# Peptides against a protein of PDB entry 3PUK, part 227

Target 1, 227 residues: chain A of PDB entry 3PUK
Amino acid sequence: ERGLKSVVWRKIKTAVFDDCRKEGEWKIMLLDEFTTKLLSSCCKMTDLLEEGITVIENIYKNREPVRQMKALYFISPTPKSVDCFLRDFGSKSEKKYKAAYIYFTDFCPDSLFNKIKASCSKSIRRCKEINISFIPQESQVYTLDVPDAFYYCYSPDPSNASRKEVVMEAMAEQIVTVCATLDENPGVRYKSKPLDNASKLAQLVEKKLEDYYKIDEKGLIKGKTQS

## One batch from the design tools (peptide; made by RFdiffusion4, then SolubleMPNN)

Design b2_p28_8_s4 (from b2_p28_8, 14 letters changed)
Fold by OpenDDE base, seed 2:
Structure b2_p28_8_s4 (fold): chain B 227 residues (1-227), chain A 28 residues (1-28)
Amino acid sequence: as target 1 above (227 residues)
Amino acid sequence: DDLKELEAMTGKKLSKEERKKAIEELEK
């Protein structure tokens, strides 16, 4: 059974496709590196067609304008992806598409959001954050998208300490998105290693989980669940 | 085996050099 994949797909379907669906309307979907992997892990092209997506394009590539069609941007809130979006809509005379629906996989920093508002706010019909920053692999297995995570976590070089912390924060954020997606508040388990990386990561996850559920829109504080 | 699991969890396939360094540290 594709348990986790099904859950992720269901969330994307509800949070993204159902949110912007219009009967008889087709959209072009723009993906970045992460969302390409994400969708590839939990759906097929036929599934996307059923959701009103006619064509998938890579946001990083140069693309020909299709000014009569609306675009669905499903992207990570990174400077690179945002800059590519801004190039599509930054000029009034050179808009690539009719309008944009933007769905970020995670929290978009205010700096990036302000940059979008300043340049192309009129072209945006939707802008939402859906909090999916992991790749489902198997039924209960997921992969984090944190570049160089392993290298920095196990680096013997003290000069990498600051980068190690940033990486661990990013990993913790993604783990929290998994828990949120599964609607779980797990007791964090880890195996202690000589470098105490697992312990530190576990603490970060626990703290972030607490923060997430405290500020949850539904105001629900959940007890510990199985994981 | 532990390295493969870690690679899968982090979503990155380590380079040969990175793997070598990581293995050396794990063996200590």
Scores: peptide ipSAE 0.000, ipTM 0.237, DockQ to the pose 0.019; fails the geometry check
Fold by OpenDDE base, seed 3:
Structure b2_p28_8_s4 (fold): chain B 227 residues (1-227), chain A 28 residues (1-28)
Amino acid sequence: as target 1 above (227 residues)
Amino acid sequence: DDLKELEAMTGKKLSKEERKKAIEELEK
């Protein structure tokens, strides 16, 4: 069985590194909290060197300009990460790098995208959304990146019901992302006792999978696979 | 022109629905 880590790495290699690779060119790669964890889970520094990355920097930290080098931003589509990018290339500050390649780990909201476009479009050579919103742990185990998921899912406070629903939706979306990455449409198995959270999540996942695989990239309907 | 630039950056042609949403957000 192909380990989930290898599948994720292959996807990143194809979607990110192969997409922006130029012969003989080295890039600085900027990561945020999520993508740092993601890459750490599925590759080594030697792998990144082979892909033309000379150094990795944290997007949230103060960095010295390297104006001669292009930057590869592999980041989540969050206001925090986008704001850090805009500080590097925005009209209000001197550009830190020669140009930018941006790869988002998920769908970038239009508000953030428009903000980027209005500020530094001329500096951007590529801006692509990839669909990787999970961290592989083992061959068939992954971790979801949903803040405060445990708190809201297990909160006894009725006032958190709306927030619980949002968290459940986010979890379901990330599970679908895993399925898309693996090119699978699995059946969902769960243990519902003592809480109904697992049942609700399963229903959301099933619904989203049906919607996602209704029409694939080739216009074909994919059948259910074994999970 | 904004949509064309967006498509060039993302490497994907926006669906009709995505285009509609993008236009609606630009008009607000």
Scores: peptide ipSAE 0.007, ipTM 0.323, DockQ to the pose 0.059
Fold by OpenDDE base, seed 5:
Structure b2_p28_8_s4 (fold): chain B 227 residues (1-227), chain A 28 residues (1-28)
Amino acid sequence: as target 1 above (227 residues)
Amino acid sequence: DDLKELEAMTGKKLSKEERKKAIEELEK
């Protein structure tokens, strides 16, 4: 049983597909590099068809306009993915699709969000942030999407200290999104290695978990769960 | 209306300059 994969799929189904589903309506789905990997890890094409997706397209590629169909963008909140979206809807005369539903895999920076609003607001039917910034590998195993994480975490160069902090912050955020997806507030355990990276990361995760559950939309302070 | 809807949906507000630009795009 692929427990984590199933949880991730259920989350995507509820947060994305059910959110924009209209009976009898088909959509084109646009994916970026991360979401391609994500969906590939937790679903099949047949599953997507059942959710009303007729075609999957890569957001980075040039695509033919399908002006009569609505587009579902399931993308990471990165400048690259956002820029590709803006190219699809930036010109009124050159809109590739009828309308857009945008679902970000994580919190979208205000700068990017504002850029979208300023350029393409008329074309957007939905814009939502979900918290899935990881790829499930096994039933209880996931991978993080943090560029150069290994390099910066283990860099002996003090000049990389600032970047190391950024990487650890990103990792901690993604771990919290896993916990949020699983609806768990686990006690954080770590193994001490020669470097204090594990301890620092654990502290960041704990802090972010506390912040997340304090702000939880349901107003429920969840106790620590055993995972 | 679309701009307000987006702001309400996400809780993210545009700056005055960005709002002006968004309105201009909506009016086209």
Scores: peptide ipSAE 0.014, ipTM 0.390, DockQ to the pose 0.087
Fold by OpenDDE base, seed 4:
Structure b2_p28_8_s4 (fold): chain B 227 residues (1-227), chain A 28 residues (1-28)
Amino acid sequence: as target 1 above (227 residues)
Amino acid sequence: DDLKELEAMTGKKLSKEERKKAIEELEK
C-alpha cells in the first residue's frame, strides 16, 4: 500500500541513505527533535540497520566521541541543530566523528550554511537539502512541524494576530511540501470553524499550490521540449 | 523535471525566484 509513510520513507531512502551509501560502511546517525519523530513515523530500527546505520543519537545530547565512525546528520536547518553540529566538528582536536554527511530537512538559510562552511568544511563529505518538513501519521494523515500552531491559531488575543499569520504561512508552505512529496495537486477541502482559520489556511495552500505547479509545469514543458 | 534535476545537482531547494529564473533561461 502506497501510504504516506511509505512515500516518505522512500524519499528519505533515496535522498539520504542512497546518496551517502558506501559498501561495507556503517555510520552513526544524528537526529534532532523533528527528524526523530519523522523517522519514528515511517521506519523501524531494522530498516535503518539495513541502510548502514549502527546507532542513532540525539544531536542535542552530549555524546561520547566515536572518532572512527562517520556521522550522518539528518537534521532540521535550525540554529540549534546547526550549533550542535558545529560543536561536534568545530575543531580538529574535538571532532566527535571521522566525517559528516549532512542532510537538512528543508532549505538551510545562507547564514547557517555559511557558518557551517566556514567552520567545518573539511569534515563535511556531503551537505544536501531535502524537502520533508512533515510527519506522516497515517496513510493520508500528516502532522506539520510548526511550533505553537495550535496556540496561535486559536488564540483569542488580538495581539497574536501577526504571529498567527506567520504560523499559517508556515503551515501552508509545509502542506505544499507534502503535496510535492506525493506528486499530487489536490483540491483543498476544509470545514469552516470559528475564527475562519481553516478557510484562511486553505486559501494560502491553494495559492501556494498554484504557484508551485505553475512553475513546475513550465519547467516540465521546457524540459520535454529539449529532450 | 529540469528544475528537479537542478535541485538534485545542487543539493539545494531552489527558491521561487530562482526557479523562475531557471525557467526563463530554459526558454532562451
Scores: peptide ipSAE 0.009, ipTM 0.288, DockQ to the pose 0.058; fails the geometry check

## One batch from the design tools (peptide; made by RFdiffusion4, then SolubleMPNN)

Design b2_p29_3_s1 (from b2_p29_3, 12 letters changed)
Fold by OpenDDE base, seed 1:
Structure b2_p29_3_s1 (fold): chain B 227 residues (1-227), chain A 29 residues (1-29)
Amino acid sequence: as target 1 above (227 residues)
Amino acid sequence: SFSLSKGETEERTKELEKLREEMNKLLEE
């Protein structure tokens, strides 16, 4: 399939599955709430089987140990997901799996990273951050993963103004990530809303896109694409 | 998050790459 879903899948395949792939080896894959939705949006179970995944487990659930198998953690860098990982490999508990490959969907905060390093470093074969913080809904529609975005962006409370700006910047960064993933420099279109959120977000996106493409890894200034 | 200038974006990218490398190096020990 052509479109955002296929691009996202290709990125995950390259960044995650190809990176930890070993011939003839099967892995258990652990997902959290976000990555479950993400993979469900862009692939089928058969696709995961082809990538050497034998079973998918929810990281939040209590799971039986499978000590002979390695685990692939494709998770968000959240305290909840990290805590679940730490329970699987922490010094105070028996290891649930043989080893771990960890791929975060976004930048992992230093506090969480240090916690992992301190307790589970010997069990981790890979730890990488990938930049996929959105869920494709349709070929040109996606949902951003920004905590409390709806609340702060649409809050009429003036006390939330500073937080609203932070959230909008985070959203803009994720949109730029989508564009980078698609290798596109789109024109931004929006409808004005009562709180002018759409206009503000559009301006942030335009500014960030300009900055991004000026420093393109290929050294090429990309023109605006038709989208 | 913060609005990044061109230079800040480059620095952040480099920092992220460095962090990734350091992380992997530490985990391989």
Scores: peptide ipSAE 0.007, ipTM 0.327, DockQ to the pose 0.138
Fold by OpenDDE base, seed 4:
Structure b2_p29_3_s1 (fold): chain B 227 residues (1-227), chain A 29 residues (1-29)
Amino acid sequence: as target 1 above (227 residues)
Amino acid sequence: SFSLSKGETEERTKELEKLREEMNKLLEE
């Protein structure tokens, strides 16, 4: 088996860089917090240079316009990241870059999509979802980037039940994207913990895995694999 | 113009809604 980092890099390279590559063209790449961590985990700046990225910018920060260059937005499909993008290209402001390629790390909600479409569709050359919402740490180890996951999952306060739900869903989704990236449908194993959160999460993961493979390009549920 | 995997997004949304319902049931147990 290949290391998870290499698999993730390969996926990003094929889904993002190869998709928008133009010979002799340099792009500015805009990253959010998640994608900064993601790329940092699986590549070096030299790798990005080879892919035609001249500079990396934080989408959350104010940036000087570079109007002659196209921008590659590799970002999570969140209101925060989308809003930052819209500030760069929105109809109410002068665009900072020549054009935009947008690659979301996960499925973009329709509300956000529509917001983008309504505001700056003319500036966008690509808008794709690539389904990478996890951080590779080691060869077969990854971390889930879900804010306050520990707090909400183990909160004894029943008022946090709704947040716990959201967190667990997000975690399950990220796990599924790992499996998708690896092209595997593994059996889920868990150890029971207080409040049985592990069991609940495992069930969610199993369900999401089934759904994912059901609706994948093959339209078939893959058999269980080992990972 | 640009394209997005709209169909996949919609399907995932529906799936998520179902999972939410299931999760709620699990949390109530």
Scores: peptide ipSAE 0.019, ipTM 0.343, DockQ to the pose 0.156
Fold by OpenDDE base, seed 5:
Parts: structure tokens; sequence; C-alpha cells
Structure b2_p29_3_s1 (fold): chain B 227 residues (1-227), chain A 29 residues (1-29)
């Protein structure tokens, strides 16, 4: 089995870099906070150079125009990142780059998508949604993108019970996404603590995995794998 | 031209977004 980092890199390479590759062409790549962490966890600068990226820029910073170069936006579908993109292309002022390829790390809400479409559709050559909502830490370790997950999962306040459930559902869904990315249907393992949060999360993951892997892409039933 | 393509996990991604929205709503209360 390949480590999670290598699997994530392979997915990004095929879904993003191979998708917009043009022989002899260099692109500027724009990253946000999440995608900066994601790429730093699974590749080196030399890897990005091999994929035709000449410069990496932070989307949140003011940048000088490079009008002769195309830009690759690898960003989260958040209002903040989208607003920064729109500032580059959406104003009556001259656009910062020649054209844009945009790749979202997750589903882009219709409201944000429509805003982009209405403002700068002529500047966009490609727009794709890829499903990578986690950061690999080690071969089998990853960080979920669920805000305040730790706080609510371990809150002693009974009034947070409903919030805790929502957070656990979101975490479980992201874990299933990781499993799908790895093409695995693992048996869930956990260590029980006094609050038994790990057991509850495990049950949610198992339920969601069962639903996801009832039928695979080829219409076949998948069995359990080791992980 | 603006070409949009979605992956095979579109449905799961949408589900995750709904959960995130619900969570954010609760955080604001």
Amino acid sequence: as target 1 above (227 residues)
Amino acid sequence: SFSLSKGETEERTKELEKLREEMNKLLEE
C-alpha cells in the first residue's frame, strides 16, 4: 500500500497539473492557506517545477500583474479565496494574468460559482472541483478540515450535544472521503476514552463506508480492506 | 470559455458542504 502523501500527490498531479498541462508553458500558481499546507505536506518545490509551475503566490496578498502568464488557482471554495480571485479578474481594471485555471479542493457553492460566472467567466479556461478536504501528515495520518472539532467533541457542556453531533458527522464524512481517495474500505480502529467519542465517530464512519461501498465504480460490491 | 467539470464524488462533496453549513450555523448561535 502506498502512503497517504503519495496518493494525495498522485491525485493532485492527475486532477490538476495534467489537466491544464501545455508543453513549454509556465504558469503562476495561486494558493490559499489550506492548499499551501496541503501541497507542502505532499510535495517539494522541485516537484512543482516539473509540473510547469514557475512561481507560487499567496492569493491573499497584493501581487503585481504578470499579464503575459496564465494563472493556476488551486484554492478552497471559500468566500475569502473567491473574493481574492475576483479582484484579480473581476474589476474593470486590467486583469492581473492572461487567463485562469481554477481548481477547487471541494464543492463550490452555487452562490460563489454564480458570482464567479457573472464577473469573470471570459477569463476562465477551466474550472474543476476536486475532492481533497484533508491534509496528510504521515503515511496514514491526516488532518481534517472541520472547524472547532476538538472543542465540541470534548465539551463538557450538555448544551453543545447537538453541535457535537454535527461536527462528528462532518468528520465522518471527511474520513469517508479519505477512504475513497485511497480506494479502501477499511475496518475502523479506535482507542476508547472516558467520553467514548472515538467509538461514536467509528460507528458513524462505518455506517457511511457501508453506504459508499455498496457498489463500486464498476458496479461490484467491495469488501473490507486493511488500513 | 468557462468549462466546469465535477468528479465522481460530487454527491459526497455536496453532502459534506451541507454538514459544514449546518455546523457554521450552530457556531453562530
Scores: peptide ipSAE 0.021, ipTM 0.362, DockQ to the pose 0.166
Fold by OpenDDE base, seed 2:
Structure b2_p29_3_s1 (fold): chain B 227 residues (1-227), chain A 29 residues (1-29)
Amino acid sequence: as target 1 above (227 residues)
Amino acid sequence: SFSLSKGETEERTKELEKLREEMNKLLEE
């Protein structure tokens, strides 16, 4: 199967599991709400076992310490997920695992990154940002993980304007990660009526795509692909 | 030791931050 699910799995395998793999080593993997959905959409538990994951835990839940094992955090760069991580390593008494490998699903804000660095740097073996902030449904279908996106984007309440902007940015970022995962820079298509939300989002996506591919690993500018 | 592979990521992040500011202005129009 060469659908979006397989592409996503390949991306995660390469960017996360292969990056921190050590022969004979098992890790506990910590997931948040988004990454739980993401992995559930593109792999099976048996696949994770093959990648050296012995147990999957929810980062938001209270967990018993397993101090002899290293932990793999595959989480979104949100204050909530980061705070949960910090609780796991913030103090010697609260340290739950031997060490941590952290993989963020998107760019981590400097504020959060600095907070982690200041508090838990000695416990972190790897911290990497990957670009995968969408959930594949079908071969060419995906969903965005933006809470209340529909509500805020289409809310007539002017008090929601600030939140709408945040949502639009988040959506744009996630769409870009889809394109990046597929290694495509497509032309953006949208319907502008009756609201201008689609136009605004399209512009955001285009700009983000340009920036992403201009500053890729090889410093290459990728041209637009046919969509 | 803390190891972050941010060489390329840092540049990307900076560019994205600038873009976000510009985008916010566009959304206000």
Scores: peptide ipSAE 0.013, ipTM 0.350, DockQ to the pose 0.147; fails the geometry check

Design b2_p29_3_s2 (from b2_p29_3, 8 letters changed)
Fold by OpenDDE base, seed 4:
Structure b2_p29_3_s2 (fold): chain B 227 residues (1-227), chain A 29 residues (1-29)
Amino acid sequence: as target 1 above (227 residues)
Amino acid sequence: MFEISKGETEEETKEREKLKEEMNKELEE
């Protein structure tokens, strides 16, 4: 069995690094909090060097311009990360880098996408959404990046019901990205006691898996795989 | 090139395709 970390790395390599690789070209890579954790979980700095990354920078921090180099933004599609990107390229006179390759770890909302397009489209060489929104821990273990998930899932306060639903949806989406990364359509198993959270999450995952593995152009759908 | 994620609704897919086309056109100019 291929370890989850290796699968994740392979996916990133294919979807991100191979996509923007240019012979003899080095890039600066910009990471946010999530992608920092993601890459740290599945690769080493030496791996990134081999992929043509000279240095890794935190997108949230102030950085000196390196105008002769292109930048690879591997970031989550959040307002915070997008705003940081826009600060790097929003001004024609103050571009920090030569150009940008943007790879989002998940679906980028249209509002954010349009904001990018309106501000700095000419600076962008690539803009892609990849589907990796989880952190691999072990061969079969991953963590989800959903803030306060535990709190809202187990909150007895009815006022948190709406937020709980949002959190559950986010968790389900990230689980589906794991399945997608593994190219699996598994059966979902859960422990329902003492709360029904696991059951609810399972149902959401099942629905989202169905949505993800839609009927292709030939009318075929990927069947269930091993759990 | 802008890529669309799977798992989107039909409506979201259509909207994303439009954006993709627009972005790609702009990047080619």
Scores: peptide ipSAE 0.019, ipTM 0.418, DockQ to the pose 0.341
Fold by OpenDDE base, seed 3:
Structure b2_p29_3_s2 (fold): chain B 227 residues (1-227), chain A 29 residues (1-29)
Amino acid sequence: as target 1 above (227 residues)
Amino acid sequence: MFEISKGETEEETKEREKLKEEMNKELEE
């Protein structure tokens, strides 16, 4: 079996690049902080060139218009990234690029989706959610991108309890995306002592995995696979 | 000790996916 990096790259290639590829066409690719890390972990610039990307740009930075080229946005469904996209296409007279293909790394909230729809619908050729919210490190190792996860999980301050819950939910979601990417439904193992955080997270993951595989494209329930 | 929020239900997920598909279609037109 190919390592996790190869699997992630293959998924991105299929879900993003193959989906919007046109023969002889080059695109500018816009990345945010997460997707920059993600692509850096699983591919090289030469790989992106082969997929029809001429240049990569940071979505947060001011950029000169390239009005003759289409743009591929591979970004997280966050207000910050979406706002940057809207700045590029919000003005009909001053669009940064010819058109946009948007691929979100996770489910885009309805509020953000509606905002895009209301402002830039005519400029968008594609909008998809690909559900990859982790960074592969090694063949069997990945990293979650959850801000302040360590702080809130181990905070003794009761005032952080609500935030701890949010963090654990986010972590659980990202773990499920790993499983989805690998097409696996594993049993979850954890060490419960000295803190119960691992147990709580495990329960969240198990529940979310169950929910995820109950609602696949075919309406099939996938059984547990080897961990 | 904190309370863990209930995950998204099967019905909610299905509805959300349907909504996203519809919205995506509208964006592409």
Scores: peptide ipSAE 0.024, ipTM 0.417, DockQ to the pose 0.097; fails the geometry check
Fold by OpenDDE base, seed 1:
Structure b2_p29_3_s2 (fold): chain B 227 residues (1-227), chain A 29 residues (1-29)
Amino acid sequence: as target 1 above (227 residues)
Amino acid sequence: MFEISKGETEEETKEREKLKEEMNKELEE
């Protein structure tokens, strides 16, 4: 049985590396904070070398131009990461790389897409969204990357109720991406707690799973899997 | 072709998928 890490790596390999792979071509890979953690959790540097990555760079750092090489951006759809990308290609005279392949780890907001399209469209060879917004920790354990999730979920302040809902929705979406990655439609189990956070999250996940698996790639309804 | 998370509504999902597909085609040219 392939562990979660192996499944995640396989998905990245298929969705990202195979999509932009050209024989004999080496690329520079740009990562942000989340994707650095993600790749570190499911692959080794040797694996990336095999996929044609010569160097990994942090997108947030000021980097020297390598104008003869194409860049592979594997980044989260955040304003910070997108702004860093735009700095690399915003000026025709100051392009850091020959061209860009962009793969977002999740849904990219229209505002960010429009910003990219308006400024850097000619430099982009690929722009795709993939649904991998979690970090595999163990074979059966993963963590979500939702900022301040703990704070809002456990905040006693009623003024945070709306923010708590937003956080729970984001968590539920990421859980669904895990299920999609594993090709599973599990039954949701939770432990009841005084704050009822687990129950609320479970309901959100169940609803989103139902919506996600209404129609599979073949137009068939996917039944629940045993977890 | 984009693999995106599904929106809250089926209509919203379809609209977003269409928009992203169009954008992707423009970027690939």
Scores: peptide ipSAE 0.018, ipTM 0.404, DockQ to the pose 0.226
Fold by OpenDDE base, seed 5:
Structure b2_p29_3_s2 (fold): chain B 227 residues (1-227), chain A 29 residues (1-29)
Amino acid sequence: as target 1 above (227 residues)
Amino acid sequence: MFEISKGETEEETKEREKLKEEMNKELEE
């Protein structure tokens, strides 16, 4: 049985590297905090070299221009990561690389997408969303990238109620991403504990799974899998 | 190939696809 790590790697290879691969061409790859953790969890540097990546750089750090090379941005759709990208391509005189291939790990909000389009569309050769917003730990274990999730979910402070909802939504979205990555539509099960957090999350996941597969299969809901 | 459809309505997905197509056309120029 292929572990979750191998499945994630295969998806990244197909969705990102195979998508932009040109024979004999090397690229610089730019990563943010999340994608650094993601790739570290499912591949080795030798794997990336085989995919035509010569150098890996942190998008948040100041970097010297390499104008003769194309850059592969594998980043989360956050204002911080997008702003760093825009600094690399915001003006013709300040372009750090020859061109950009952008792959977002999740849905990119229209506001960010439009900002990119308006600023540096001519420099972009590819822009895709690949829908991988989790870190594989073991064969059947993954970690969600939701900062302070525990704090807000279990905070007794009523002022955190709105933030709790946002966090729950984000977790549900990432769980659906796992299911999509595995091509599964599971039945959602949860354990009832003193707090109704698990029940609320389960409901959100079920709703989002339904919505996802309705859209993905053009209105057809994929049957529940026996996983 | 799985496309990101989570969090979007069918209409939003269509609009995004249209926008992607427009971007691709601009790249050919």
Scores: peptide ipSAE 0.020, ipTM 0.413, DockQ to the pose 0.280

